# Ledger of designs, part 1: peptides against a protein of PDB entry 3B8E

Every score and structure here is a prediction.

Target 1, 230 residues: chain A of PDB entry 3B8E
Amino acid sequence: PFLIFIIANIPLPLGTVTILCIDLGTDMVPAISLAYEQAESDIMKRQPRNPKTDKLVNEQLISMAYGQIGMIQALGGFFTYFVILAENGFLPIHLLGLRVNWDDRWINDVEDSYGQQWTYEQRKIVEFTCHTPFFVTIVVVQWADLVICKTRRNSVFQQGMKNKILIFGLFEETALAAFLSYCPGMGVALRMYPLKPTWWFCAFPYSLLIFVYDEVRKLIIRRRPGGWVE
Unless a header shows other numbers, all headers, positions and changes below count from the first letter of the chain.
Peptide ipSAE is a variant of ipSAE made for these designs: the mean of its two directions, with the distance scale d0 fixed at 1.0 Angstrom where the peptide's residues are scored. Compare it only between designs on the same protein; published cut-offs may not carry over.
A fold fails the geometry check if it doesn't show the stated peptide or something in it is severely misdrawn.

## One batch from the design tools (peptide; made by RFdiffusion4, then SolubleMPNN)

Design b1_p8_1_s1 (from b1_p8_1, 4 letters changed)
Fold by OpenDDE base, seed 4:
Structure b1_p8_1_s1 (fold): chain B 230 residues (1-230), chain A 8 residues (1-8)
Amino acid sequence: as target 1 above (230 residues)
Amino acid sequence: PPIYVPPL
């Protein structure tokens, strides 16, 4: 989010605190679950396959899949951001380069895509309104990761502890999302304004996309064992 | 009028 904020000069899509909550709160538990996945796969693959090469390939493929899923998750967050801003009169094209004027406290006549003028205060309300649903979007798309993990046939038998860690992580991230979204004072303390329940659904198309992506990937792997998509 | 979508 911050890189695109710098490169595209768009209004800040996600606050630093929310980024820290994602990186340290939501992403860490999946990363731990993945590390346990690799460790348990190592215990089970004690069969005479050259354990270093097959493990490294599987680790690279898992890492690549998670990297791709992470990109889809980021896209989901940005989608929610663009939807919110578009509903507030700022089309995606209009946001490009707008940051300079957006963040200027002395400019109170920033025009939206429809010629409406926005004060600095109004712009900051909309910006901070994006932070919470962006975070919630990440949480909702991470639910798809759980479903993907449950549908991994070889992992269901291996995932006794991993499923617990992953499920715990999803409960933790969902509880954190609810806390940050609805706890009184979060708007003042973290610049995360309360989220209308309807915005939780904005991420669902991306959760579905992640699910479909993984099912297609699994289908390709099943039809072409030993392919680069494994 | 600004489509002030109130804070979500």
Scores: peptide ipSAE 0.027, ipTM 0.640, DockQ to the pose 0.064; fails the geometry check
Fold by OpenDDE base, seed 3:
Structure b1_p8_1_s1 (fold): chain B 230 residues (1-230), chain A 8 residues (1-8)
Amino acid sequence: as target 1 above (230 residues)
Amino acid sequence: PPIYVPPL
């Protein structure tokens, strides 16, 4: 989010407070929950691997997979951001370079893609309206990320959802997202304006994509042991 | 011009 904000000079897609809520609020309990995940059912069935070569290859491939998943997560957030701004008259192309005028409180005639003028206050309302759905989108995509992190090779359907702490983490991050989105005063305190419930569904295709991607990856690993995907 | 869509 921040890199594209700097490079493209678009209006701020995710506020500093919302970033802190993700990093410290929604991610912490899920991350701790992974420490209590049960070992994969096949770990004890594998022959001792060469601790130097096989570990390095596995770490490289895991790092690549997490990098790809992280890119899909970012794309999900930005998709929601662009949809909201487009629905409010700002097409994606028009947002390029707009930040300078967008953030200027003395410019009250910033035109949207259709020639409508927006005051500073109106622009900030739209910006803060983007923060909450972006945040919620990240949480919904994180559901998929956390679920796929349960296993390295086995399908989630093979491993199951036995980790109660992980389930609690999913509940906690969702409850926090709902609290920050709908609690009175959050718009003033956190610059997180309430969102329509329909916006929760904008991330679902991306969560499904991440899940399918990882299940396909794991399936390939299971079918071709020692392949480049492992 | 499109009518301002109020915040979500």
Scores: peptide ipSAE 0.025, ipTM 0.626, DockQ to the pose 0.062
Fold by OpenDDE base, seed 5:
Structure b1_p8_1_s1 (fold): chain B 230 residues (1-230), chain A 8 residues (1-8)
Amino acid sequence: as target 1 above (230 residues)
Amino acid sequence: PPIYVPPL
């Protein structure tokens, strides 16, 4: 988020408070839940691997896959950001370089893509209104990330949802996201303004994409053992 | 106008 903010000079898509809520709030219980996941059903059917070569290769391939998933998650967040700003009159092209005037409190006539003028206060309301849906988008794509992390090779449908701690983690992060989004005073305390319920759905295509991507990856691994995707 | 106006 900050890299694109610096490079493109767009209004801030994700605040420091929302980042802290992700790192310290929504990610902790899910991460702990993965320690209690059951072993894959095929573990006893796998051929012996060379501990010097195959372990390092697998760690690199797993790291690359998680890196790609992380990029899809970030794209989901930015998609939500651009949708919200576009619905409020700011098309993506108009946001490029706009930060300088956007953040200037003395400029009260910043024009949107349709020629409407926005005061500093109105702009900051829209900006902070983007932070909460961006945060919620991350939570929604994290649902898929947690589910796919249950297995390395087997489909999630083969493994099942037996880990009650993981299920609890999914509910906890969602409940926390709802609490931070809708609790009275959060706009003042955390600059997390409430979002319309419809904005929760903006991330769903990306969450589905992550799930499909990983299931296809795992399917390829099962069909072609020892391939570059494993 | 913004889609969401927080109550003052």
Scores: peptide ipSAE 0.019, ipTM 0.617, DockQ to the pose 0.033
Fold by OpenDDE base, seed 1:
Structure b1_p8_1_s1 (fold): chain B 230 residues (1-230), chain A 8 residues (1-8)
Amino acid sequence: as target 1 above (230 residues)
Amino acid sequence: PPIYVPPL
């Protein structure tokens, strides 16, 4: 988000506080929960991996897959950001280069894509209203990320959801997201203004995409052992 | 044109 903010000169899509809430709040319990995941059911049925050849290729492909998943997560966040701003009169093309005037507190007549004038206060309300749904979007796509991380090769449907700590992590990160979004005073304290409940659903297509992407990847690995996807 | 919708 920060790189696109600098390059495109768009209004700030995600605040530093929201980033800290992701890194320290929503990601900790899920990450710990993975340490308690049961071994994949096929581990005892598989031949030992060749420690020289299979490890390097697998680490590269895992890193590429997680990099691609991270890109899908970022796209989900930016999608939510652009949708919110578009619904408030700022089309994506109009946001390019707008940051200079957007952040100027002395300019109270910034025009949207439809010629409506926005005061500095109104612009900041919309900006901070984008931060909360961006954060929630990340949490929703993290559901898929956490679930797919349960296994390296087996489908999640084969592994099941037996890890109670992982299930608790999903509830915890969601409850924290709801708390930060709707608790009174969060707009003042964290610059996280409350969001309409409908914004929670904006991330669902991306969360589903991440899940399907990884399940297809794992399916290919299971059907073609030693392929370029493994 | 879309109307500004304040947060809930």
Scores: peptide ipSAE 0.022, ipTM 0.635, DockQ to the pose 0.029

Design b1_p8_1_s2 (from b1_p8_1, 4 letters changed)
Fold by OpenDDE base, seed 4:
Structure b1_p8_1_s2 (fold): chain B 230 residues (1-230), chain A 8 residues (1-8)
Amino acid sequence: as target 1 above (230 residues)
Amino acid sequence: PPILVPPL
């Protein structure tokens, strides 16, 4: 979020507080839950990794998690952000470079893509309104990310959802997201304004995409062991 | 007036 915010000079898509809530709140229990995941059914049939050459966390895993999946997650968040701003009169092209005037409290006549003037207060309401659905979008795509992280090679359908701690983590992160989104005073305390329930669905295509992408990846690995996709 | 779509 911040890199694009700096490069494109767009209004702030995700607040620092919301990022902290992701990193320390919603993602913590899910991440811990992976330590309790059952071994893949084929793990005992594989040769032991060479502890000198084969890292548990290799470049391919880092590239998959941070490069590929992380990019899809970020795109999901930005999609929700752009949809919300577009529905509020700010088309994506108009947001480029707008940050300077957007963040200036003395400018109360910032025009949207339709020539409507926005006061500083109105702009900040829309901005903080974007923070919550971006956050919720990240939580929804994290469902898929957590589920795909259960296994390296086996399909989730082969592994199953037997990890009760992981299931608890999915409920916890969702409950926390709902709490942070809808609890009275969160708009003042965290600059997280409440959302219409419909905005939760904006991330679903991306969550599905992540899931399908990883299941296809795992399918390729199973069919062609030792490929560059592993 | 500007539309506020997500919360309102």
Scores: peptide ipSAE 0.022, ipTM 0.622, DockQ to the pose 0.068
Fold by OpenDDE base, seed 5:
Structure b1_p8_1_s2 (fold): chain B 230 residues (1-230), chain A 8 residues (1-8)
Amino acid sequence: as target 1 above (230 residues)
Amino acid sequence: PPILVPPL
């Protein structure tokens, strides 16, 4: 969020509080749950890692997590952000460079794409109204990310959903996201304003895309061992 | 999942 905020000078898509709620809230139980996942059926066919040459966090993992899945998650978040701002009169092209005037508390006549003027207070309400749906979008795409992390090579359909701690993590992160989004006083405490129920669905295509993308990747690996995809 | 420092 901050990179595009700096490069494009757009209104802040995701706040520091919402980032903390992800990193310390919704991701914790899901991440721990992966430690309880059953070994894949092919584990005995894999060579042991060389502890001197093979890194635990390698280029392939970074490429997959941040370069592929992370980018799809990011696109999902920004899609939600741009849709919300467009519904409030700010088209995507108009957001470029707008941060300078948007964040200035002394400018109370910032025009939207339709010539409507917005006070500083109104702009900040809209900004914080974007943060909560962006956060929820991340949680919804994290469902797919968590599920694909169950296996390295086998399909999730081959592995199954037998990890009860992972299932608990999916419910916990969703319940926490709903609590933070809809509990009275969260607007004052966390600057997280309630979102329309429809915003939960904005991430669903991206969550499905992540799942399908990884299942196709794993299918290619199973059909062509030693390919560039592995 | 690796803690998504959202690359954004």
Scores: peptide ipSAE 0.059, ipTM 0.814, DockQ to the pose 0.042; fails the geometry check
Fold by OpenDDE base, seed 2:
Structure b1_p8_1_s2 (fold): chain B 230 residues (1-230), chain A 8 residues (1-8)
Amino acid sequence: as target 1 above (230 residues)
Amino acid sequence: PPILVPPL
């Protein structure tokens, strides 16, 4: 998110405080829950990692986490952001380079794509109104990410949802996201304005895409052992 | 007035 904010000079898609709420809030219990996941049915047939040659964080893991899944998650967040701004009169093309004037407190006549003028206060309201749905979008795509992380090779349907701590983590992160989004005073404290319930659904296609993408990947690995996908 | 998407 932040890289595109710098490169494209668009209004800030996600605030630093909201990022901290993800990294230190919603992701903590889910991440810990993976330590309690049952071993895959075939794990005992695999050779142990060679600690001298094999890295814990390898290029494959980086490619999967940041290059594949992380990109789909980012696309989901940006989709929500662009939809909200478009509904408020700011088309995606008009946002390019707009940050300079958008963030200027003394400019109170910033035009949208329809020639409507926006005060600084009005612009900041819509910006912070984007931050909360972007945050919620990340939580919704993280549901899929957590579920796919249960296994390396087996389908989630083969593994099942037996990890009660992981299930608890999914409910906890969702409840925390709702609390941070809707609790009175969060607009002042965190710059997280409440969102319409409809914004929770914007991420669902991307969450489904992450799940399907990984299940297809795992299916290929199971059918073609030793392939380039493994 | 700007087309503000009402938060709630």
Scores: peptide ipSAE 0.020, ipTM 0.650, DockQ to the pose 0.067
Fold by OpenDDE base, seed 1:
Structure b1_p8_1_s2 (fold): chain B 230 residues (1-230), chain A 8 residues (1-8)
Amino acid sequence: as target 1 above (230 residues)
Amino acid sequence: PPILVPPL
């Protein structure tokens, strides 16, 4: 979010408060739940990690986490952001460089893509109206991320959904996201304005894409052990 | 943790 905000000078896609709600709120129970996952059927057939040569955070993990899945998640968030701003009269091309005037409290006549003028207050309402659906989009793509993290090599269909703590985590993060989005006063307290229920579905294609992408990756690894994908 | 989206 912040990199594109700096590079493209667009209105802030995701606020600091919403990021804290992800890192300290919705991601905590799901992350802990992975400690209770059943061992994969092949774990006892694998050699142990060499603690002197093998890093816990290796290039493969960084590439998968930040370079592949993280990029798909970010694309999902930005898709939701651009759709909301377009529905409010701001087409994606018009957002480039707009931050300078958008964040200026003394400019009350910022034009949208249709020539409608927006006051500073109206612009900030739209900005904070983007933060909540971006946050919800992250939660929805995190469902897929949590599910794919159950296994390193086996399909989730081979592993199953037997981890009750992980299932609880999926419900908890969703309930927390709904609470933060719809509880009265959250607009004042957290700058999180309520979203239309339809915005929850904007991330579903990206969540499905993450799941399918990882299942295909795991299938390739199982069929071609020691390939460049492993 | 689940793959934290980098602050893109």
Scores: peptide ipSAE 0.054, ipTM 0.818, DockQ to the pose 0.043; fails the geometry check

Design b1_p8_1_s3 (from b1_p8_1, 4 letters changed)
Fold by OpenDDE base, seed 2:
Structure b1_p8_1_s3 (fold): chain B 230 residues (1-230), chain A 8 residues (1-8)
Amino acid sequence: as target 1 above (230 residues)
Amino acid sequence: PPILIPPL
């Protein structure tokens, strides 16, 4: 989110406070829950990692996390962001370079794609109205990410949903996301304005895509052991 | 697992 904000000079898609609510709020219990996941049925057939040669965070993990899954997650967030801004009169092409005037509190006549003028206060309401749905979009795509992280090779359907702590984590992060989105005063405290319930569904295609993508990847690994996909 | 969204 922040890299595109810098490169494209668009209005801020996701606030720093909302990022902290993800990293320290919604992700904590889900991440801890994975420590309680049952070992995969094939793990005892694999050699242990060599601590001297094998990195804990390898290129494959970075590629999957940031290059593949993380990119789909980011696309989901930006999709929600662009839809909200377009519904408020700001088409995606008009957002390019707009940050300079958008963030200027002394400019009260910023035009949208339809020639409507927006005051600084109106623009900031729209911006902070984007932050909460972007945050919720992240939580929804994280459901899929958490579920795919249960296994490296086996399908989630082979592993099952037996980890009660992981199931609790999914409910906890969702409840926390709802609390942060709808609790009175969150607009002042966190710059998180309440979202329409319909915005929760914007991420669902991306969450499904993440799940299907990883299940297909794992299927390829199972059918072709030692392939370039492993 | 890197549940962390890239700083995009």
Scores: peptide ipSAE 0.058, ipTM 0.806, DockQ to the pose 0.042; fails the geometry check
Fold by OpenDDE base, seed 1:
Structure b1_p8_1_s3 (fold): chain B 230 residues (1-230), chain A 8 residues (1-8)
Amino acid sequence: as target 1 above (230 residues)
Amino acid sequence: PPILIPPL
């Protein structure tokens, strides 16, 4: 979010507090839960990693995590952000360069795409109203990310959902996201204003896309061992 | 999950 914020000079899509709530809140239990995952059916047929030549964080992992899945997750977050701002009168093209006047507390007449004037206080309310749905969008796309991380090669349908700690993690991160979004005083404490229940569904197409994308990737790997996709 | 250090 910060790179696009700097490059495009748009209103801040995701706040530092909401990022901390992801990294220290919603991601912790899900990440730990992967340590309890059952070994894949073919693990005993694979050669062990060479600790001298094979990196734990390799180019394949970076490409998958940041280049593929991370980009789909970012697109989901930005989709939610643009929809919320458009519903508040700010079309995506109008947001380009708007940050300069948006963040100026002395400008109280910033126009939206329809000529409506917005005070600094009103602009900050709508900005923080974007942060919470962006955060929730990340949690919803992380459901798919966690599920696809259960296996390297096998389908999730072959592995199953037997990891009770992972299932608990999915419920915990969702409950925590709901708590942070709807608990009274979170607007003051965390700058997280409550979101309409409909905003939870904005991420669902992206979460499904992540899941289908990885299942197709794994299917290709299983059908073509040693292919360029592996 | 890989920590979302995408350039969000």
Scores: peptide ipSAE 0.061, ipTM 0.824, DockQ to the pose 0.040; fails the geometry check
Fold by OpenDDE base, seed 4:
Structure b1_p8_1_s3 (fold): chain B 230 residues (1-230), chain A 8 residues (1-8)
Amino acid sequence: as target 1 above (230 residues)
Amino acid sequence: PPILIPPL
């Protein structure tokens, strides 16, 4: 989020508080739950990692997590952000470079794409209204990310959903996301304004895409062992 | 296991 905020000079897509709520809130129990995942059925057929040459965090993991899945997740968040701003009169092209005037509290006549003028207060309400759906979008795409992380090679359909701690994590992160989004006073405390229930669905295509993408990747790995996809 | 890395 911050990289595009700096490069494109757009209004802040995701606040620092919402990022902390992800990193320390919604992701914590799901991440811990992976430690309780059942070993894949083929694990005893794999050679042990060489601790001298094989990194725990290798280029393949970085490419998958940040370069592939992380990019799809970021696109999902930004899609939700652009849709909300467009519904509030700010088309994506108009947001480019707008940050300078958007963040200036002394400018109360910032025009939208339709020539409507926005006060600083109105702009900040819209900005903080974007932060909550962006946060919820991340949680919804993280459902898919958590589920795909259950296995490296086997399909989730082969592994099953037997990890009760992971299932608990999915419910916990969703309940926490709903609590942070809808609890009275969160707009004052966290600058997280309540979102329409429809915004939860904006991430669903991206979550499905993440899931299908990884299942196809795993299918290719299973059919062509030693391929460039492994 | 890939840690759920939020897209930051």
Scores: peptide ipSAE 0.057, ipTM 0.799, DockQ to the pose 0.045; fails the geometry check
Fold by OpenDDE base, seed 3:
Structure b1_p8_1_s3 (fold): chain B 230 residues (1-230), chain A 8 residues (1-8)
Amino acid sequence: as target 1 above (230 residues)
Amino acid sequence: PPILIPPL
């Protein structure tokens, strides 16, 4: 979020507090749960990692996590952000460069794409109204990310959902996201205003896309061992 | 699950 916020000078898509709620809140139990995953059926066919040549974080992992899955997740979050702002009168093109006036507390006549004037307080309400759905969008796409992380090569359908700690993590992160989104006072405490239930569904296409993308990738790897995808 | 670089 911050890179696009700086480069495009758009209103802040996701707040610092909401990012901390992801990194320290919703992601922790899911990440730990992967340590309890059963070994893949092909594990004994893999050579052990060479500690001298093989990096723990390799280019393939960076490409997959940040270059592929992370980009789909970011796209999902930004899609939700742009939809909410458009529904509130701010078209995506109008957001470019708007940050300067948006964040100025002394400007109370910022125009939207329809010529409606917005006070500083009204702008901050809509900004913080975007933060919660963006956060929830991340949690929803993380469901898919966690599920695809269960395996490197095998389909999730081959591995199954036997990891009870992972299932617990999915429920925990969702319950935490709901708590942070709907608990009274979260708008004041965390700048997380309540969201309409419909916003939970905004990320579903992206979550499905992540899942399908990875299953197709894994299918290609299984059919073409030693291919450029591996 | 690393969402750290592109979505930030």
Scores: peptide ipSAE 0.057, ipTM 0.817, DockQ to the pose 0.039; fails the geometry check

